# Peptides against a protein of PDB entry 3OIQ, part 62

Target 1, 212 residues: chain A of PDB entry 3OIQ
Amino acid sequence: KNRIFVSSSKDFEGYPSKAIVPVQFVALLTSIHLTETKCLLGFSNFERRGDQSQEDQYLIKLKFKDRGSERLARITISLLCQYFDIELPDLDSDSGASPTVILRDIHLERLCFSSCKALYVSKHGNYTLFLEDIKPLDLVSVISTISTKSTNSSKHSSSELISECDLNNSLVDIFNNLIEMNRDEKNRFKFVKLIHYDIELKKFVQDQQKVL

## One batch from the design tools (peptide; aimed at target 1 H124 T128)

Design b1_p30_2_s3 (made by RFdiffusion4, then SolubleMPNN; from b1_p30_2, 13 letters changed)
Fold by OpenDDE base, seed 4:
Structure b1_p30_2_s3 (fold): chain B 212 residues (1-212), chain A 30 residues (1-30)
Amino acid sequence: as target 1 above (212 residues)
Amino acid sequence: KKELLEKLEEVLKKLLPIQRKYAEEWFAQE
């Protein structure tokens, strides 16, 4: 089955109540919730949904059943956090309570762009997104991709083709949504509060703000 | 960064088949 590119988490409202559908999206990492039995990764494109929270629009589940699966998931989370320069609370605290790690509002400090593949699995009208792939994206590469309108079809093999157009459009939409949030005085998101706010990001935001 | 991505790909190669199995099992449960 071909993987479906998802531009909105609202698309899932139209999905079958009993199905397995491979999906793909690009979004910002917004939360990490680690428990004894699972990890949940929250992602958002910050699409406006009325008065609803714009966070955690995509909840990706990593399930644990044994120590081996838990270890692999914990290593995955650690590597993602290292890539994005996110400090995880010490997982090794000797307090025999399984360390519940909760990171929220990650996007307020760091723009963690991620290309995600997931398996949409629905049953009885409820769904779960299971992780099928995650690729963290470099912010400089994201900015360059949007700025150049680079139709440079890097010949990635035909089977994994995110439409380069779909990826680029979603990245643009995310930045546009962030610009709108930055303009809203009630919104906590501000580009100048990002830890990695540099001259390049500043210039890019200023140039995009002229088009909106 | 490159080394982190390579390590991530290696871990994902082991993790992702397990997650798929768990998804299929969850779907098959009545």
Scores: peptide ipSAE 0.684, ipTM 0.959, DockQ to the pose 0.841
OpenDDE base, seeds 1, 2, 3, 5: peptide ipSAE 0.683, 0.683, 0.683, 0.684; ipTM 0.959, 0.958, 0.958, 0.959; seed 5 fails the geometry check

Design b1_p30_2_s4 (made by RFdiffusion4, then SolubleMPNN; from b1_p30_2, 13 letters changed)
Fold by OpenDDE base, seed 3:
Structure b1_p30_2_s4 (fold): chain B 212 residues (1-212), chain A 30 residues (1-30)
Amino acid sequence: as target 1 above (212 residues)
Amino acid sequence: KEELLKKLEEVLKKLLPIQKKYAQEWYNQE
């Protein structure tokens, strides 16, 4: 089955009530919920959904059933957080209560772009997204990709092509949504409050704001 | 960063088959 590129988490409302569908999307990491039995990674494109929270539009599950699966999931989360310079509370603290780690509103401090592959698994009208792959994206690389309008239809990428167009369009849409949030005085998101706000990001945002 | 990405890929190679198994099990559970 071909992997489906998802531009909106609303697409799942039209999905079969009993299915396994491989999907892919690009989004910002917004939350991490680590429990004894699972990790939930929250992602968002910040698409407008009426009065609903724009966070956690994509909830990706890492399930634990044994110590080995838990260890691999914890290492994965640790490596993602290290890549994004996110401070995690010490997951290994020997204090006998498995620490529930909850990070929320990650996007208020850091833009953590991620290319995700997941299994959409539905049963009885409910669904769960299971992780199939995650690639953290460097912000400089994201900015460069959007800015260069890489019309390089390089014919040669044979593997399950996320249409370079679909990826680029989703990245542009995310930035456009963030620009709208930044303009809204009621929205907590502000580019100038990002820890990694630099001259390059400032210039990029200013240039994108002229097009919107 | 490149070393972190390499480590992440190595861990994911082990984790992802397990998650696929858990997805299938969840789908099959009544």
Scores: peptide ipSAE 0.669, ipTM 0.956, DockQ to the pose 0.844
OpenDDE base, seeds 1, 2, 4, 5: peptide ipSAE 0.667, 0.668, 0.669, 0.668; ipTM 0.956, 0.956, 0.956, 0.956; seed 4 fails the geometry check

Design b1_p30_3 (made by RFdiffusion4)
Pose (drawn by RFdiffusion4):
Structure b1_p30_3 (pose): chain A 183 residues (1-47, 54-90, 99-149, 165-212), chain P 30 residues (1-30)
Amino acid sequence: KNRIFVSSSKDFEGYPSKAIVPVQFVALLTSIHLTETKCLLGFSNFEQEDQYLIKLKFKDRGSERLARITISLLCQYFDIELPDPTVILRDIHLERLCFSSCKALYVSKHGNYTLFLEDIKPLDLVSVISTISTKCDLNNSLVDIFNNLIEMNRDEKNRFKFVKLIHYDIELKKFVQDQQKVL
Amino acid sequence: SAERTDELIEELEEQEEENEELDEEEEEEE
């Protein structure tokens, strides 16, 4: 195929006013909006706000069920608690870091566009840390994301703090320290 | 931010409505 890797939401400015373009990006899961009619997943690389809004479209009950199971499994994989109805989660990153490799379909018309979900592969934080420490587009994005997360942690006014992560590991404390030295 | 998420959702909904209105206008012209 010819799936185009996007490093930022701003890349979507050069895309056609009416086209179907397979894309792929890497980001943190930041929000979930699950209703009976639609589901939107928000991601961000914190270049610091929500940037990618991925839609799971479903019309009938059969497809709704699949969407619900998909959200359930994604949340379970990241140890996110889910009440299972309109379901809303925000600023998930303040509590949990959830790196994800996502493939989507860019669909535009009249200059407007929507990113539809084709695939989502959660990335283990341990693997993310290891992938950065031992050592392309994926890695560049993982590095940029972690750097921004580092600067956000330094900023006193920003609500993001590693020590406040429900999963603040000793190894995470270690990687962050040895990561600032590079800065 | 939480507000930003709401803004993006609203923007997406507005974009969908605008697309429907423009399609209707094209049909009328045809």

Design b1_p30_3_s1 (made by RFdiffusion4, then SolubleMPNN; from b1_p30_3, 12 letters changed)
Fold by OpenDDE base, seed 1:
Structure b1_p30_3_s1 (fold): chain B 212 residues (1-212), chain A 30 residues (1-30)
Amino acid sequence: as target 1 above (212 residues)
Amino acid sequence: SAENFDKLIEELEKKEEEDKELEKKEEELK
């Protein structure tokens, strides 16, 4: 089945009112919403949308209808948080209530690049994105990928239906958007406030700022 | 690509007769 690469969450405005479409995108993890009844992940590429919030441009639902799917959702959240070094509030609080996790604005502290596969499911013009697969991306690998693309225009590896070009373009766009947010005095996002802000990221941002 | 999108939309429109399968899959995902 052909999977569509999505560069903007606005692309879904043109999607059929009744369809199931396999999609893929790359974005930053911005929110986690785990309750007793649902699990949602928010992602953003920080595309400018006027005065609208740039967070949660992609709202991805994890299947959460039975004990098996709930378990899988909780494990997925735990593994993502472990990978990105996100501190979850102690899920082990002895209150026999299912642990609730609500994290927002994750991008203000950590750049959590993620490649997501999802099912677009629409009915009567409303849609839901259901998570099929998630691959966390290492920031060093993202930086290296963007930095090397400036030199190698020639590798059309025709084998994956999603071009390495689409992935790399989305990563560049995200960084450009973050640079613009960092320059805006009104924006809360600042690279220097990231917990993992290091000399490598600093240098990369400085080099990208010269191209913009 | 935009072309792959248009082809997939056309395939989905041609499959409007699979309405029962779409509804079943939606219920399986909820």
Scores: peptide ipSAE 0.031, ipTM 0.467, DockQ to the pose 0.040
OpenDDE base, seeds 2, 3, 4, 5: peptide ipSAE 0.015, 0.028, 0.028, 0.028; ipTM 0.462, 0.465, 0.463, 0.469; seed 5 fails the geometry check

Design b1_p30_3_s2 (made by RFdiffusion4, then SolubleMPNN; from b1_p30_3, 13 letters changed)
Fold by OpenDDE base, seed 5:
Structure b1_p30_3_s2 (fold): chain B 212 residues (1-212), chain A 30 residues (1-30)
Amino acid sequence: as target 1 above (212 residues)
Amino acid sequence: SAENFDKLIEELEKNEEEDKKLEELEKLKE
């Protein structure tokens, strides 16, 4: 079955009440919830949805049923945190207790762009997104991709033709939403508060603000 | 497969029950 690119989490409101649909999206990592019984990743593109929280618009579940799936979930979290330079509380508690990780508002300190492949699974009008694959995106690469309108047809023969246009449009939309949040005095998000705020990001934001 | 669908639905139902318990615990902390 062809994977569907999702530009908005609102798209799921129109999805079948009983289905399995392979989907893909790009968003910012906003939360990590790892307990003894479940693993959840929150993502957002910060679309304006009235007065509702713009966080965790995509709630993605990792399989957490047995020791094998739990180990895979923990490794996935560790690798993501290592890639984004997110400090995890010591997972190696000598006490043999399963490490609990609850991180919120990750986007206030770090822009963690991620390309996610998931299964939309619905029953009786409720749905869950199960993680199939996650690719962290480097911020410098994201900035370069948005800045270079050049369709460098990446000859990467990956048979899943994500429209390079769909990815680029979603990345632009996320940055535009972040710029609007940064301009709002009531919003906690500020680019200058990001740990990795540098001259390149500053220049990029200034250039994007001229187009808006 | 139909079997894979049923397993994913069982996981969905389990997670919905766990999410309700979490919401109840959050309301008790407020």
Scores: peptide ipSAE 0.030, ipTM 0.586, DockQ to the pose 0.040
OpenDDE base, seeds 1, 2, 3, 4: peptide ipSAE 0.026, 0.028, 0.030, 0.029; ipTM 0.658, 0.659, 0.678, 0.592; seed 3 fails the geometry check

Design b1_p30_3_s3 (made by RFdiffusion4, then SolubleMPNN; from b1_p30_3, 14 letters changed)
Fold by OpenDDE base, seed 5:
Structure b1_p30_3_s3 (fold): chain B 212 residues (1-212), chain A 30 residues (1-30)
Amino acid sequence: as target 1 above (212 residues)
Amino acid sequence: SAENFDKLIEELEKKEEEDKKLEELEKLKK
């Protein structure tokens, strides 16, 4: 079955009440919830949805049922945090207690762009997204991709049929939403508060603001 | 309730595993 690219978490409102659908999206990592029994990742495109929180629009579950799946989840979290320079509490605490990690509002300090493959699984009108694969995206590469509208189809193998257009449109939409949040005095998000705020990001935001 | 959500997830995960096993069995029959 072909994987469906999802531009909005609202798309799931139109999905079948009983289905398994492979999906893909790009979003910002907003939360990590690792407990003794669960592993959840929150993502958002920060689409305006009335007065509702714009965080965790995509709640993705990692399998966490046995020692093997728990280990895989912990490794996944560790690798993501290493890639994004997110400090985790010492997961190696000698106490034999399974480390608990609860991080929220990650986007207020770091822009963690991620391409996610997931299974949409629904029953009785409710759904869950299960993580199949995650690819962290480098911010410099994201900025470059948006800035260079050039259809340089990198000849990387044709097997991952993400329309380059769908990815680019979603990345642009995320940045536009962040610019709107940055302009809102009531919104906690500010580009200048990002730990990795540099001259390149500043220039990109200024240039993108002229198009809006 | 949070409990109903957890039960739903467990049922969905069980069904996902059953459907994956069925798909693997169908692939082995070809």
Scores: peptide ipSAE 0.030, ipTM 0.544, DockQ to the pose 0.059
OpenDDE base, seeds 1, 2, 3, 4: peptide ipSAE 0.029, 0.026, 0.026, 0.029; ipTM 0.560, 0.561, 0.510, 0.567

Design b1_p30_3_s4 (made by RFdiffusion4, then SolubleMPNN; from b1_p30_3, 14 letters changed)
Fold by OpenDDE base, seed 1:
Structure b1_p30_3_s4 (fold): chain B 212 residues (1-212), chain A 30 residues (1-30)
Amino acid sequence: as target 1 above (212 residues)
Amino acid sequence: SAENFDRLIKELEENEEKDKKLEELEELLK
């Protein structure tokens, strides 16, 4: 079955009530919820949905059925946090209690761009997204990708069914949404409050703001 | 494919049951 690129979490409202659908999306990591019983990752593209929270638009479950899947989930969280320079409480604490990690609003401190592959699994109209694969994206690479493809309209590389165009469009949309959030005085998100806010990001945001 | 669906649904149901038990425990601790 072909993997479907998802640009909005609203797309799932039109999905079958009993299905398995391989999906892919790009979003910012917004939350991590690791307990003794579950592991959840929250993602958002910050699509405006009226008065609804813009956080956790994509809630992804990691398999947490047995000790093997739990271990894989913990390793996945550790690797993501290491990549994004997110401080986790010591998961290795010798206290025989499985460490609980609850992080929210990650996007307020760090832009954690991620390309996610998931399985949409529905039963009786309810659905869950199960993580299949996650690729963290480097912010410098994201900025460079957006900046360079504004000029190269022409290369139809036909081979990967998920168009490099869909990825780029989603990245642009996320940045546009963040720019709008940054302009809103009521919104907590501000680029200048990001821990990794540098001259490159500043320049990129300024250049994008001229187009919006 | 069908077997994988049933496994994923079972895993969902098992996690939902664990979540309910945790919520019940959290309510008993409040």
Scores: peptide ipSAE 0.029, ipTM 0.604, DockQ to the pose 0.042
OpenDDE base, seeds 2, 3, 4, 5: peptide ipSAE 0.022, 0.020, 0.026, 0.028; ipTM 0.555, 0.584, 0.591, 0.606; seed 3 fails the geometry check

Design b1_p30_4 (made by RFdiffusion4)
Pose (drawn by RFdiffusion4):
Structure b1_p30_4 (pose): chain A 183 residues (1-47, 54-90, 99-149, 165-212), chain P 30 residues (1-30)
Amino acid sequence: KNRIFVSSSKDFEGYPSKAIVPVQFVALLTSIHLTETKCLLGFSNFEQEDQYLIKLKFKDRGSERLARITISLLCQYFDIELPDPTVILRDIHLERLCFSSCKALYVSKHGNYTLFLEDIKPLDLVSVISTISTKCDLNNSLVDIFNNLIEMNRDEKNRFKFVKLIHYDIELKKFVQDQQKVL
Amino acid sequence: SEITEQLHESVKELFENSLPDILEDYENED
């Protein structure tokens, strides 16, 4: 194929006013909006706000069920608690870091566009830390994301703090420290 | 992981079922 890797949501400014373009990006899961009619997943690389809004479209019940199972499995994979109806989660990153490799389909018309979900591969935080420590587009994105997360933690006014993560590991405490030295 | 495999399968099936609807909505859009 010819899937185009996007490093930022701003890349979508050069894309056609009407086209179907397979894309791929890396970001943290930040929000979920699940209704009976639609589902939107928000991701961000914190270059610090929501940036990618991925849509799971479904019309009938059969496809709704699949969307619900998909959200259920994604949340379970990240240890996210899910009440299973309109379901809303925000600023997930303040509590849990959820790196994800996502493939999507850019669909535009009249200059407007929507990113539809094709695939989502959750990335283990342990692997993310290891991948950064031992050591392309994926890695560049993982590094940039973690750097922004580091600057957000330094900023006293920002609500993001590693110590406030429900999964604040000793290894996470270690990687963050040894990561600031590079700065 | 077993969850990852199940998630992948679910996402693939949902995508294949939704793609026609996505195309039709965009063709009929004004």

Design b1_p30_4_s1 (made by RFdiffusion4, then SolubleMPNN; from b1_p30_4, 16 letters changed)
Fold by OpenDDE base, seed 1:
Structure b1_p30_4_s1 (fold): chain B 212 residues (1-212), chain A 30 residues (1-30)
Amino acid sequence: as target 1 above (212 residues)
Amino acid sequence: SELEEKLQKTLEELYKKSLPLILEELEKEE
């Protein structure tokens, strides 16, 4: 089955009421909800959606049933947090209690760009997105990609099924949305409040703000 | 990176275990 690239979570409103569709999107990690029975990852591209929260536009479920699959989910969360330098309470504590992790508003402290593969699974008009794969993206690489492709259509034939154009467009859209949020005095998001705010990110934001 | 490789491998194993459970949820409500 061909994987569909999704630019907006609103696209799912037009999807079949009883289907399994492999999808892919790029978004920022906004939340982690790990409990004894389930794990949910929230993602957003911060598309303007009226009065709705711009957080958790993509709610991705990790399903586990046994101790082995639960352990794999915990390892997944640990590795993602290690990649993004997110501080977690020690998930490896030998205490027989299943660790509960609830993180919200991750984007206020860190820009965690992620390329996600998921299964759209619908029944009776409701859907769930199940995680298939997640590729964390380096912010430096994201900035460089946006900055260079504005000038050079380098046909890199990456064998990955995603059009490099779709990925780049989504990354640009996310940054544009973040710039709009940064300009809004009512919005909690500010680039200068990011833990990893540096001279490179500052320069990039300033240059993008001149084009918007 | 080694971290990305470990993540990818973990996700592959998790997905392999989860996929039958996802399909079973679709079948049981029929």
Scores: peptide ipSAE 0.646, ipTM 0.934, DockQ to the pose 0.815
OpenDDE base, seeds 2, 3, 4, 5: peptide ipSAE 0.646, 0.647, 0.645, 0.645; ipTM 0.934, 0.934, 0.933, 0.933; seed 3 fails the geometry check

Design b1_p30_4_s2 (made by RFdiffusion4, then SolubleMPNN; from b1_p30_4, 14 letters changed)
Fold by OpenDDE base, seed 3:
Structure b1_p30_4_s2 (fold): chain B 212 residues (1-212), chain A 30 residues (1-30)
Amino acid sequence: as target 1 above (212 residues)
Amino acid sequence: SELEKKLQETLKELFEKSLPLILEELEKSK
């Protein structure tokens, strides 16, 4: 089956009640929940959904079955956090206690843009997204991509590649949503509270705000 | 980057190991 690009987690409401569908989306990492029994990653594009939480719109599960696969999950979390400069407790301790990591509201401190591949798996109308792959995206690269309006529609019709257009549109939508959140006095998100808030990001946000 | 490559390799291995279990969970509802 061809991989489907998902622009909104609402798209899953129209998906079959019993199916396996490979999907791909771009979103911000919002939460990490690693326990002895499961690993969940929360992502969001911060699409407004009325009174619903804007966090964890995409709940992605890393399933492990044994100590070996659990270790792989821990390594995955460690590597992601290393890429995004997220401080974690030492997960590599040989101490027989499975490390628990619970991080929430990551987006309040860091914009962790991620391109995710997952399997949508539905049963009886409920679904779970299982992680296949994450490509972390550099913020500078994201800003440059949005700013340059890369209309390079390379006609590569290969059914497995996200269109560059879909990626760019999703990135723009995320930033627009963040700008709206930043303007909302009730929203905890503020660009100036980001640890990596710099002159470049400030300028980019200011320029985008003029278009909205 | 080397970090990204290691991440992708780790995720691939994890996914491949998990996939049979995911499929079994779907079949148990028949």
Scores: peptide ipSAE 0.652, ipTM 0.932, DockQ to the pose 0.807
OpenDDE base, seeds 1, 2, 4, 5: peptide ipSAE 0.651, 0.652, 0.651, 0.650; ipTM 0.932, 0.932, 0.932, 0.932; seed 4 fails the geometry check

Design b1_p30_4_s3 (made by RFdiffusion4, then SolubleMPNN; from b1_p30_4, 13 letters changed)
Fold by OpenDDE base, seed 3:
Structure b1_p30_4_s3 (fold): chain B 212 residues (1-212), chain A 30 residues (1-30)
Amino acid sequence: as target 1 above (212 residues)
Amino acid sequence: SPLLEKLQKTLKELFEKSLPLILEELENEK
């Protein structure tokens, strides 16, 4: 089956009640929930959904069944956090106690842009997303991509490849949503509170705010 | 990036090992 690009987690409401569908989306990492029995990653594009939490719009599962696969999950989380400069307790310790990691509201401190490949798996109308692949996206690269998007309209209309256009559109949408959140006095998200808030990000946000 | 390659490799291995369990979740009414 061809991989489907998902621009909104609402798209899954129209998906078959019993299916396996390979999907791809771009979102910010918002939460990590690693326990002895499960690993869940929350992602969001911060699409407004009424009174629903804007966090964890994409709840992605890493499933493990044994100590070996659990270790792979821990290593995966450790490496992901290393990429994003997220401080974690030492997860690589063979100490018989599986460390529990619960991180929430990651986006309040760090913009962890991620391109995710997952399997949508549904039964009886309920679905689970299983993480197949993740590509962390560097913020500088994201900013550069959005800033240059106006020039590279390469018309590669081939239906099979998830268009670079879809990725770029999703990145723009995420930033627009973050700008709206930043303007909302009730929203906890503020760009100035990001650990990596610098002059470049400030300038980019200011320039994007003029277009909205 | 060596870090990215290691991340993706590790995740791929985990995912492949999880596939039988994922399929089982489709079969079992829990």
Scores: peptide ipSAE 0.665, ipTM 0.933, DockQ to the pose 0.854
OpenDDE base, seeds 1, 2, 4, 5: peptide ipSAE 0.663, 0.664, 0.664, 0.662; ipTM 0.933, 0.933, 0.933, 0.932

Design b1_p30_4_s4 (made by RFdiffusion4, then SolubleMPNN; from b1_p30_4, 16 letters changed)
Fold by OpenDDE base, seed 3:
Formats: sequence, C-alpha cells, structure tokens
Structure b1_p30_4_s4 (fold): chain B 212 residues (1-212), chain A 30 residues (1-30)
Amino acid sequence: as target 1 above (212 residues)
Amino acid sequence: SELEKQLQKTLEELFKKSLPLILEELKNSK
C-alpha cells in the first residue's frame, strides 16, 4: 500500500472505520508518556481546531508486551530525547522498576520537528496510530528549507514519493500556526521562552511575521 | 547522523516485534 502524507489529523475523520493505512506526517513533538504498559508520543502541527487542545493532535503509540520490546521503546525515547536535547531521568537503571516518563508541553521549551511514519489502524470507527519510524528534524535545517523553497516552486515530482512539497508546506504551516500562537496573549507558547531561541530563529520569525 | 541510524534501527526492531501484536488487536473484537 502506498504511504499517504497527512497534512492534518482531521484527515483521519474521512478514513475507513476498518483499515490499516500507512501514513506520514510532519509535526512537533508535544508529549512523551512512557509507562510500564504503554508508550505514547504526542505530536501537533497546532492547527486551530476551535476549542480543542492544540496539543497531541497526533497520538502515536509504541506498543510493547515483553521486556525486550519495552527496552526498545525506552531506547527509542532516550535516543529521541538525546537528539532534541531533552533531559530525561535515567532510563537505563537496571533497577527492576520500569521508569515512568511523563513529559508535556515540550513545544513550550523546544521545537522538536519530527517526520513520522505510522500505521493508521481503525476498528469500529476508532483509530490508533502506531509508530513505524520517526526522523527528527534539525531546526536550522527546517528554517533553511523553508527559506530556500519560497523561491524554487518549479519541479513537478511524480505521484509516488511523498513530495518534498508536502513536507515543506507542512513545515510552513506549523511555523505560521506558532506565529499565531505567539501573537495570542492567551496562548502559553512564546518564541522568546524557547531554550534554543537565538538570533537566527528570531530573524526567521520576524521575516515570516511580515508575510502573515 | 549515527544517532539517527541508531534510532531508525531501534524503531525497525520495535516495529517488527509490535506488528503481530497490532494485527492481533484488530482481530480481538471485543
């Protein structure tokens, strides 16, 4: 089955009530919920959805049932957090207690751009997204990609590859949504509160704000 | 990066183990 690029988590409302669909999306990591029994990653593109929380629009499940798969989930979380420079409690403790990690509102401190591959699995109208793969994206690379493609709109790439255009459009949409959140006095998100807020990000945001 | 390679490898292994379980959940209609 061809992988479908998803620009909005609302797209799933139109998906079959009983299906397995490979999907891909780009979003910010917003939450990590690792317990003894489950691992959930929350992602968002911060699309405005009325009064609904803009966080965890994509709830991605890492499923494990044994100690070996649980360990792989923990390693996954550790590696992801290492990439994004997120401080975790020591997950590698040989102490027989599985560490619980609950992180929320990650986007308030760090912009953790992620390209996710998942399986949409629906039954009886409800769905679960299961993680296949996650590619963390470097913020500098994201900024550079958005800044350069605003000039080069010309290449028609054929239907089979999840288009670099879809990725870029989603990245632009995320930044636009963040800019709107930053302007909203009721929203807790502020660019200046990001740990990695630097002159480059500041300039980029200022330049994007002029287009919006 | 090496980190990305390790992450991808870990996820591939995890997904391979999880896929049968995911398919089983689809069968178990409570």
Scores: peptide ipSAE 0.636, ipTM 0.933, DockQ to the pose 0.931
OpenDDE base, seeds 1, 2, 4, 5: peptide ipSAE 0.640, 0.644, 0.643, 0.643; ipTM 0.934, 0.935, 0.934, 0.934; seeds 1, 2, 4, 5 fail the geometry check

Design b1_p30_5 (made by RFdiffusion4)
Pose (drawn by RFdiffusion4):
Structure b1_p30_5 (pose): chain A 183 residues (1-47, 54-90, 99-149, 165-212), chain P 30 residues (1-30)
Amino acid sequence: KNRIFVSSSKDFEGYPSKAIVPVQFVALLTSIHLTETKCLLGFSNFEQEDQYLIKLKFKDRGSERLARITISLLCQYFDIELPDPTVILRDIHLERLCFSSCKALYVSKHGNYTLFLEDIKPLDLVSVISTISTKCDLNNSLVDIFNNLIEMNRDEKNRFKFVKLIHYDIELKKFVQDQQKVL
Amino acid sequence: SVPLIDQRELANASPEKRTELDDELDEILE
């Protein structure tokens, strides 16, 4: 194929006013909006706000069920508690870091566009830390995301703090420290 | 003319407003 990797949401400025373009990006899962009619997943690389809004489209009940199972499995994989109806989660990163490699389909018309979900591969935080420590586009994005997360933690006014993560590991405490030295 | 939907506003909108904006975008795309 010819899937185009995007490093930032701003890249979508050079894309056609009407086209179907397979894309791929890496970001943190930050929000979920699940209704009976639609589902939107928000992601961000904190270059510090929501940036990618990925849509799971479904019309009938059969497809709705699949969307619900998909959200259920994604949340279970990240240890996110889910009440299973309109379901809303925000600023997930303040509590849990959820790196994700996502493939999407850019669909535009009249200059407007929507990113539809084709695949989502959650990335284990342990692997993310290891992938950064031992050591392309994926890795560049993982590094940039972690650097921004580091600067957000330094900023006293920013609500993001590693120590406030429900999964604040000793290894996470270690990687963050030895990561600031590089700065 | 077809209005342009602000993607930043959409991504950072409250749930209610986000649903309105996304519905308008769906109509435009259909």

